Peptides against a protein of PDB entry 6PSE. Designs and how they scored, part 33

Target 1, 78 residues: chain A of PDB entry 6PSE
Amino acid sequence: PSEEEEYARLVMEAQPEWLRAEVKRLSHELAETTREKIQAAEYGLAVLEEKHQLKLQFEELEVDYEAIRSEMEQLKEA

## One batch from the design tools (peptide; made by RFdiffusion4, then SolubleMPNN)

Design b2_p13_1_s4 (from b2_p13_1, 7 letters changed)
Fold by OpenDDE base, seed 5:
Structure b2_p13_1_s4 (fold): chain B 78 residues (1-78), chain C 78 residues (1-78), chain A 13 residues (1-13)
Amino acid sequence: as target 1 above (78 residues)
Amino acid sequence: as target 1 above (78 residues)
Amino acid sequence: DEIEEFFKKILAE
């Protein structure tokens, strides 16, 4: 018997007092897990924004680098 | 009476059949929410890694840019 | 972005 099957049997054979306690437990865990899920999503979006800003800075530096590289190349070839 | 208070009263007055169904419902929602939380965490870590790699590339380019900038500055001042 | 869409979906619930 799997833990899942054993749990299912427990629920079927449980007294009302145990069932009420289990509803309370599960409700609490669901609320906490939901909060954690939301926090993870908020944090993830923040990191994505940071990565985007960093990419923009990187692209700007690439443009500046190519400009100075090109100027240097022209000076060396002249 | 708040929805939370009404729900609590419902649980207290509910028959075993309703309680078993509620345990099943909450267990299912908890499992789904937990899966989503884990996936959100995994995605967050992936984005962090991407940002880290981008930062390393940016820092390398900054070093190269400063090298060329310095060389160019020296040539102009000579 | 798939990841961004996933996060936005969670926050839209």
Scores: peptide ipSAE 0.684, ipTM 0.878, DockQ to the pose 0.971
Fold by OpenDDE base, seed 1:
Structure b2_p13_1_s4 (fold): chain B 78 residues (1-78), chain C 78 residues (1-78), chain A 13 residues (1-13)
Amino acid sequence: as target 1 above (78 residues)
Amino acid sequence: as target 1 above (78 residues)
Amino acid sequence: DEIEEFFKKILAE
């Protein structure tokens, strides 16, 4: 039998005391996992913001670069 | 009483049938939350990689920009 | 952005 099937049988045959303990265990794990999920999302948004700022800097440099390149090209053609 | 205290009392007074249903509910929520946590982590890594690639492009442009700037400066000084 | 919306959805829960 799969681990899932064995666990299901355990739950079906368990006494109330075990079931209460299992509810407590699962509640704790759910709380921890939820916290980790939230932290991951917060971190992800922070990185997105950093990437956005970097993109702005990159675009600004591209403008400056094209300005100098164009000036240099004009000088070489004259 | 707080919601937490009320829930704790509910668990203490619950019959086995309710407890088994609660274990099933919590297990389902834990599985879903775990999947979302993993997905969030994967997306976070993807964004980090995108930011890294952008950083490389930015640094390459900086090198090219400084080369042209230096050449232009030398021409103006001559 | 799909990723951004995903993160925002998580934080809105």
Scores: peptide ipSAE 0.684, ipTM 0.877, DockQ to the pose 0.973
Fold by OpenDDE base, seed 2:
Structure b2_p13_1_s4 (fold): chain B 78 residues (1-78), chain C 78 residues (1-78), chain A 13 residues (1-13)
Amino acid sequence: as target 1 above (78 residues)
Amino acid sequence: as target 1 above (78 residues)
Amino acid sequence: DEIEEFFKKILAE
């Protein structure tokens, strides 16, 4: 039997005391996992913002670079 | 009473049938939340990699820009 | 952005 099937059987045959303890355990794990999920999303958004700012800086530098490159080309040809 | 206290009381007074249903509900929510947490972590790593590659490109462009800037300065002064 | 919307969805729950 799969672990899932064995667990399902355990739940069906369990006494109330075990079931209450299991509810408590699952509630705790759910709360913890939910917190971690939220933290991951917050962190992800922060990194996205950093990447966005970096992209803007990169694009600005590209413009400046092309301007100087073009001027340099003109000076060398003149 | 807080919602948490009311829930705790409900669990203590609940019949086995309710407790089994609650275990099933919590197990489902935990599985779903865990999947979302993992996906969030994967996305976070992907964004970090994108940012890292962008940073490398930015640093390379900065080097090239400074080289041309310096050469331009020399040409204008000569 | 798909990733951004995913994160926002999580935080909106």
Scores: peptide ipSAE 0.684, ipTM 0.878, DockQ to the pose 0.974
Fold by OpenDDE base, seed 3:
Structure b2_p13_1_s4 (fold): chain B 78 residues (1-78), chain C 78 residues (1-78), chain A 13 residues (1-13)
Amino acid sequence: as target 1 above (78 residues)
Amino acid sequence: as target 1 above (78 residues)
Amino acid sequence: DEIEEFFKKILAE
């Protein structure tokens, strides 16, 4: 039998004391995992914002660069 | 009493059938939350990589911009 | 953005 099947059997045959302990364990793991999930999302949003700001700076620089490049080209051609 | 205290009391006084159902519920929620956590982490890494690539492009453009700017300045001063 | 919306969804839960 798979580990899942064995676990299911254990739950079915377990005494109340074991079941209560398992509820406690699972609740704890769920709380931790939830916290980690939230933290990951918060961090992800922060990075997205940083990327967005960087992109804006990049686009501004591109405009400035093209302006100077064009002026330089005109001077060289004249 | 807090919701947490009420829940704790429920677990302590619950029959085996309820406890088994609760184990099943918590296991399901844990599995879902774990999946979401993993996905959040994966997305976070993807965004980080995108930001990194953008930063590299930005830095390259800065170098090119400064080169042209400097050349232009020299021409104007001469 | 799909990723952004995903993160926002998590934080809205």
Scores: peptide ipSAE 0.685, ipTM 0.878, DockQ to the pose 0.973

Design b2_p13_2_s1 (from b2_p13_2, 6 letters changed)
Fold by OpenDDE base, seed 5:
Structure b2_p13_2_s1 (fold): chain B 78 residues (1-78), chain C 78 residues (1-78), chain A 13 residues (1-13)
Amino acid sequence: as target 1 above (78 residues)
Amino acid sequence: as target 1 above (78 residues)
Amino acid sequence: DEIEAFFRAILAE
């Protein structure tokens, strides 16, 4: 039997005391996992913002680069 | 009484049938929340990689820009 | 952005 089937059987055959303990365990794990999920989302948004700022800096440098390149080309063709 | 205290009392006074249903509910929510947490982590890593690649491109452009700037300065000072 | 939308959806829960 799979672990899932074995667990399902355990739940079916369990006494109330075990079931109450399992509810407590699962509630705790759910709370922790929810917190971790939220933290991951917050971190992800922060990285997205950093990437966006970097892209803006990159685009600004591209403009400056093209300006100098154009000026250089004009000087060489004069 | 707080919702947490009320819930705790409910679990203490509940019959086995309710407890089994609650174990099932919590197991389901935990599985879903875990999946979302993992997906959030995967997305976070993807964005980090994109930011890293952008940074490499930015640094390469900085090198090219400084090369042209230096050449331009030399031409003007000649 | 799909990723941003996903993160915001989590935080909106």
Scores: peptide ipSAE 0.688, ipTM 0.878, DockQ to the pose 0.973
Fold by OpenDDE base, seed 2:
Structure b2_p13_2_s1 (fold): chain B 78 residues (1-78), chain C 78 residues (1-78), chain A 13 residues (1-13)
Amino acid sequence: as target 1 above (78 residues)
Amino acid sequence: as target 1 above (78 residues)
Amino acid sequence: DEIEAFFRAILAE
């Protein structure tokens, strides 16, 4: 049997004391995992914002660069 | 009593059938939340990589821009 | 952006 099948069997055969302990364990793990999930999402949004700001700066620099490049090209062609 | 205290009371007074159902529910939610946490981490890394690549491009453009700016400045001073 | 939407969905729970 798979680990999942073995665990299912254990749950079905378990006494109330074990079941209460398992509920407590799972509740704790769920709370921790939920907190970690939320933290990951918050961090991800922060990085997205940083990337967006960097993109804006990059686009501004591209405009300035092309302006100077074009002026320089005109001077060379003259 | 807090929601946590009320839930704790429910678990203590529950019959085995309810406890087994609760173990199943919590196991399912934990599995889903774990998957979402992992997905969030993967997305976060992807965004970090994109930001890093953008930063490299930005730094290269800054170098090129300063080179042209400097050359243009020299021409104007002459 | 699907990634942003995913993160916001988590935080909206």
Scores: peptide ipSAE 0.688, ipTM 0.879, DockQ to the pose 0.973
Fold by OpenDDE base, seed 1:
Structure b2_p13_2_s1 (fold): chain B 78 residues (1-78), chain C 78 residues (1-78), chain A 13 residues (1-13)
Amino acid sequence: as target 1 above (78 residues)
Amino acid sequence: as target 1 above (78 residues)
Amino acid sequence: DEIEAFFRAILAE
């Protein structure tokens, strides 16, 4: 049987004391995993904000660059 | 009592059938939460890569901009 | 942005 099937059998045949311990274990792991999930989301949003700020700076520089490029082009054509 | 204390009492006094159902519920939630955590990590890495590529483009544009700016400055001083 | 929406959904839980 698969590990999943073996675990299912263990749960089905377990004594109440084991089941209570397993509920405690799973509750702990769920709490930790939930915390890690939230931290990952917080970090992801921070990186998105940084990328957004960088994009704004990039777009501003593009405008300035095109202005100077255009001026230089005009001078070279004259 | 707090919700946590009430839940702890429920687990302690529960019948085996309830405990098995609770193990199943917690296992399901843990699996879903784990999947979401992994997905969040994958998205975070994707955003980091996008930010990195944007930074490289920005740095390249800065170099080009400074080159034109310097050339323009020299022409104006002559 | 779908990634942003995903992160915000997690934090809204």
Scores: peptide ipSAE 0.688, ipTM 0.879, DockQ to the pose 0.975
Fold by OpenDDE base, seed 3:
Structure b2_p13_2_s1 (fold): chain B 78 residues (1-78), chain C 78 residues (1-78), chain A 13 residues (1-13)
Amino acid sequence: as target 1 above (78 residues)
Amino acid sequence: as target 1 above (78 residues)
Amino acid sequence: DEIEAFFRAILAE
């Protein structure tokens, strides 16, 4: 039997005291996992914002670079 | 009483059939939340990598820009 | 953006 099937059998054969303890355990794990999920999403959005700001800076520099490059090229060709 | 206290009382007073159903519910929610947490972490790492690559490109452009800017400045001052 | 939408969906729960 799979681990899942064995666990299912355990739950069916368990006494109320074990079941209450299992509810408590699962509730705790769910709360922790939910917190971690939220934190991961918040962090991910922060990094996305940082990347966006960096992209804007990069695009501004590209404009400035091309302006100077073009001027320099014209001077060399004259 | 808080919602947490009320839930705790419900668990203590519950019949085995309710407890088994609650274990099943919590197990399902935990599995889904865990999957979402893992996915969030994977996406976060992907965005970090994208930001890192963009930063490298930005730094390369800064070097090139300063080189041309300096050359242009020297020409204007001569 | 798919990733951004995913993160926002989590935080909207």
Scores: peptide ipSAE 0.688, ipTM 0.879, DockQ to the pose 0.965

Design b2_p13_2_s2 (from b2_p13_2, 6 letters changed)
Fold by OpenDDE base, seed 1:
Structure b2_p13_2_s2 (fold): chain B 78 residues (1-78), chain C 78 residues (1-78), chain A 13 residues (1-13)
Amino acid sequence: as target 1 above (78 residues)
Amino acid sequence: as target 1 above (78 residues)
Amino acid sequence: SEIEEFFRRILEE
């Protein structure tokens, strides 16, 4: 049997005291995992914002670079 | 009483059938939340890598830009 | 970075 099937059997055969303890355990783990999920989302958004700002700076520099490159090329051809 | 205290009372007074259902519910929510947490982390790392590659490209362009800018400035001063 | 370390920690769990 899979681990899932074995766990399901444990739950079905368990006494109320064990079940109450399991509810408490799962509730705690869910709370912790939820906090971590939220923090991961917040960090992800922060990185996205940093990348976006960098992209804007890069695009501005590309425009300036092409302008100077073009001017330089024209001077060399003259 | 707080919602937490009320929930704790429900768990303590619940029949085994309710407790088994609650274990199943919490287990499902934990699994879903865990998957979402993992997905958020994977996505975050992907964005970090993209940002890193962009930063490298930006730094290379800055070097090239400064080279042309300096050359152009020298030509204008001569 | 701190953020990268956080993400890696999650994936190592």
Scores: peptide ipSAE 0.683, ipTM 0.876, DockQ to the pose 0.970
Fold by OpenDDE base, seed 4:
Structure b2_p13_2_s2 (fold): chain B 78 residues (1-78), chain C 78 residues (1-78), chain A 13 residues (1-13)
Amino acid sequence: as target 1 above (78 residues)
Amino acid sequence: as target 1 above (78 residues)
Amino acid sequence: SEIEEFFRRILEE
């Protein structure tokens, strides 16, 4: 049997004391996992914002670069 | 009492059938939350890589910009 | 970075 099937059997045959302990364990793990999920989402948003700011800076530099390039080209053609 | 305290009391006084159902519920929620956590981490790493690539492009443009800026400055000072 | 390390830790669990 798979571990899942064995676990299902354990739950089905378990005494109330074991079941209460298991509820407590699972509740704890769920709380921890939920906190980590939320933190991961927060970090993801932070990185997205950093990328966005970098993109804006890049686009500004592109504009400045094209301005100088154009001026330089005009000087060379004159 | 807090919801947590009330829940703790419920678990303590619950019948085996309720406890088994609760184990199943919590296991399901834990699995879903774990998947979401993993997905958030995967997405976050992808965004970090995108930001890294953008930074490399930005740095390359900065080099090119400074080259033209320097040339232009030399022309103006001559 | 700290964020990258956090994400990697999650994926290594």
Scores: peptide ipSAE 0.682, ipTM 0.876, DockQ to the pose 0.973
Fold by OpenDDE base, seed 2:
Structure b2_p13_2_s2 (fold): chain B 78 residues (1-78), chain C 78 residues (1-78), chain A 13 residues (1-13)
Amino acid sequence: as target 1 above (78 residues)
Amino acid sequence: as target 1 above (78 residues)
Amino acid sequence: SEIEEFFRRILEE
């Protein structure tokens, strides 16, 4: 039998005292996992914003670079 | 009383059938939340890598830009 | 970074 099947059997055969303790345990783990999920999402958004700002800076530099490149090319063609 | 206190009372007064159902519910929510947390972390790492690659490209362009800028400045000073 | 370490910790659990 799988661990999942064994756990299911345990829950089915458990006394109320064990079940109440298990509800408490699971509630605690759920709360912790939820906090971590939210924090991960917040960090993800922060990194996305940083990447976006970097992309904007990159695009600005590309424009400046192409302007100088074009000017240089024109001077060399004359 | 807070919702937390009311829930605690419910658990204390609950019958085994309700408690087993609650264990199942919480287990399911924990599994889903855990999966979402993992997905958020995977996505976050991917964005970090994208940002890193973009930064490298930006730094390369800065070097190229400064090279052309310097050449242009030298030509104008002559 | 701290953020990267956080994500890695989650994936190592």
Scores: peptide ipSAE 0.681, ipTM 0.876, DockQ to the pose 0.978
Fold by OpenDDE base, seed 5:
Structure b2_p13_2_s2 (fold): chain B 78 residues (1-78), chain C 78 residues (1-78), chain A 13 residues (1-13)
Amino acid sequence: as target 1 above (78 residues)
Amino acid sequence: as target 1 above (78 residues)
Amino acid sequence: SEIEEFFRRILEE
């Protein structure tokens, strides 16, 4: 039997005291996992914003670079 | 009483059938939340890598820009 | 982006 099937059997055969303890355990784990999920999402959005700001800076530098390159090319061709 | 206290009382007074159903519900929610947490972490790492690659490109462009700027400055000062 | 939408969905739940 799979671990899932074995666990299901355990739950079906368990006494109320075990079941109450399991509800408590699962509730705690769910709360923790939910918090971690939220934190991961918050962090991810922060990194996305950082990447966006970096992209803007990169694009500004590209414009400046092309301006100087063009000026230099014109001077060399003259 | 708080919602948490009310829920705790419910669990303490519940019949085995309700407890088994609650274990099943919580197990399902935990599995789903865990999957989402993992996916969030994976996405976060992907975005970090994208930002890193962009930073490398930006730094390369900065080097090239400074080279041209310096060359032009030298030519203008001569 | 898909990633951004995913993160926002999580935070809106």
Scores: peptide ipSAE 0.687, ipTM 0.876, DockQ to the pose 0.966

Design b2_p13_2_s3 (from b2_p13_2, 4 letters changed)
Fold by OpenDDE base, seed 5:
Structure b2_p13_2_s3 (fold): chain B 78 residues (1-78), chain C 78 residues (1-78), chain A 13 residues (1-13)
Amino acid sequence: as target 1 above (78 residues)
Amino acid sequence: as target 1 above (78 residues)
Amino acid sequence: SEIEAFFRSILAE
């Protein structure tokens, strides 16, 4: 039997004391996992913002680069 | 009493049938939350990679920009 | 983006 099937059997055959303990365990794990999920989302948004700022800096440098390139081209053609 | 205290009392006074149903509910929520956490982590890594690639492009452009700037400066000083 | 929307959806829960 799969681990899932074995676990299902365990739950069906368990005494109330075990079931209460399992509810407590699962509740704690759910709370922790939820916190971790939220933290991951917060971190992800932070990285997105950093990437956005970097993109803006890159675009500014592109403008400056094209300006110098154009100026130098004009100097050579004059 | 707080919701937490009320829930704790509910668990202590519940019959086995309710407890088994609660284990099932919590297991399902934990599985879904875990999946979402993993997906958030995967997306976070993807964004990090995109930011890294952008950083590399930015650094390459900086090199090119400095090269042209230096060349033009030399032309003006000659 | 889809990724941003996903992150925001988590935080909106």
Scores: peptide ipSAE 0.681, ipTM 0.876, DockQ to the pose 0.968
Fold by OpenDDE base, seed 4:
Structure b2_p13_2_s3 (fold): chain B 78 residues (1-78), chain C 78 residues (1-78), chain A 13 residues (1-13)
Amino acid sequence: as target 1 above (78 residues)
Amino acid sequence: as target 1 above (78 residues)
Amino acid sequence: SEIEAFFRSILAE
């Protein structure tokens, strides 16, 4: 039997005291996992914002670079 | 009493059938939340990598830009 | 983006 099947059987055959303890355990794990999920999302959004700002700066620099490159090219061809 | 206190009391006074159902519910929510957390982490890493690559490109462009800017400045001063 | 939407969806819960 799989671990899942064994766990399911354990839950079905468990005493109330074990079940209460399991509810407590699962509630705790759920709370922690939820907090971690939220934190991951917050950090992800922060990085996205940083990337967005960097992208804007990059595009601005590309424009400036192409302007100078073009000017330089014109000077060299003159 | 707070919702947390009320829930705690419910768990303590609950019948085995309710407790088994609650274990099932919490297990399901934990599995879903865990999946979302993992997905968030994966996306976060992807964004970090994208930002890193963009940063490298930006820094390369800055070097190239400063090179051309410097050359242009020298030409204008000559 | 899809990723941004995903993150926002988590925080909107």
Scores: peptide ipSAE 0.681, ipTM 0.877, DockQ to the pose 0.972
Fold by OpenDDE base, seed 1:
Structure b2_p13_2_s3 (fold): chain B 78 residues (1-78), chain C 78 residues (1-78), chain A 13 residues (1-13)
Amino acid sequence: as target 1 above (78 residues)
Amino acid sequence: as target 1 above (78 residues)
Amino acid sequence: SEIEAFFRSILAE
């Protein structure tokens, strides 16, 4: 049998004391996993914001660069 | 009592059938939350890579910009 | 973006 099938059988045949302990264990793991999920989302949003700010800086530099490039090109053509 | 205290009491007084159902519920939620956590991590890494590529492009543009700026400055000083 | 929406959905839970 698969581990899943074996676990299912264990749950079905378990005494109340084991079941209560398993509820406690699962509750703890769920709480931890939930916290980690939230933390990952917070971090992801922070990185997105950083990328956005960098993009704005990049676009500003592109404008300045094109201005100077164009001016130099005009000087060379004259 | 807090919701946590009430839940704890519920678990302690519950029949085996309820406990087995609760184990099943918690297992399901844990599986879903775990999947979401993993996906959040994957997305986070993707955004980091995008930011890194953008930073490289920005640094290249800075080099090109400074080269042109310096050349123009030299022409103006001459 | 889709990624941003996903992160926000997690935090809205």
Scores: peptide ipSAE 0.681, ipTM 0.876, DockQ to the pose 0.974
Fold by OpenDDE base, seed 3:
Parts: structure tokens; C-alpha cells; sequence
Structure b2_p13_2_s3 (fold): chain B 78 residues (1-78), chain C 78 residues (1-78), chain A 13 residues (1-13)
């Protein structure tokens, strides 16, 4: 049998004391995993915002660079 | 009583049939939440990598910009 | 983006 099938059988044959302990265990793991999921999403959004700001700075520098490059090229061609 | 205290009392007083159903519910939610957490982590790493590549490009452009700016400044001062 | 939408969907839960 698969691990899932074995676990299902364990739950089906378990006594109330084991079941209560399992509910407690699963509740704890769910709470922790939920917190971690939320933190990961918050962090991901922060990085996206930082990337966006960096992109804006990059585009501004590109404009300034092309202006100077063009002026320099004109001087060399004259 | 808090919601947590009320839930704890519910589990303590519950019959085996309810407990088995609760184990099933929590197991399902944990599996889904775990999948979402992992996906969030993978996306976060991808965004970090994209930001890193953008930062490298930005720094390269800064070097090129300062080189041209310096040359132009020297020409104006001469 | 799809990634941003995914993160926002998690926080909207």
C-alpha cells in the first residue's frame, strides 16, 4: 500500500487519544506553514517593488547616457 | 473564551467520527498551504535573480556613463 | 505580472 493508504488506515483504526494528538499536530503545522507562506508573499512583493524602482533608475540613466553619447559623437564627426 | 480556547474544548469533547473528519480537513489544508508556500518561494527566487541581473546591467551602464561624462567635462575645461 | 498576482492572491486570503 502507498504511504497515503497506510496513513488513511491508521486514522481509521486510531483511538480518540491519538486522533486528538494528530489534530493538535496538524493544527500547529498548518499555522506555521501559513505564516511562512504569507511571509514569502510579502517578501516577494517587496523584491518586485525594489526591482521596479531599479528599472526606473536604469531607464533614467539610459536617457542621460544617450544624450551625452550623442553630443560626443557629434563633436567627433565635426 | 478566545476562539482558540473554544476550538481546544471542541477537540477535547469531540467524538471519534468528528476527530477523523478534522484530521482529514487539516491534512488537506496543510497540503494545499504547503504547495502554495513552495510556489511562493520559487517565484521569490526568480524575482531576486531578475533583480540581480538588472543591477549588474545598471552598474555596467554607470561605468560607461561616468567614462563619457568625464571625457566631456575635460573637453569643456580645456 | 503573474507572479505579482500570485503574491497578492496569497495576501488576500
Amino acid sequence: as target 1 above (78 residues)
Amino acid sequence: as target 1 above (78 residues)
Amino acid sequence: SEIEAFFRSILAE
Scores: peptide ipSAE 0.680, ipTM 0.876, DockQ to the pose 0.964

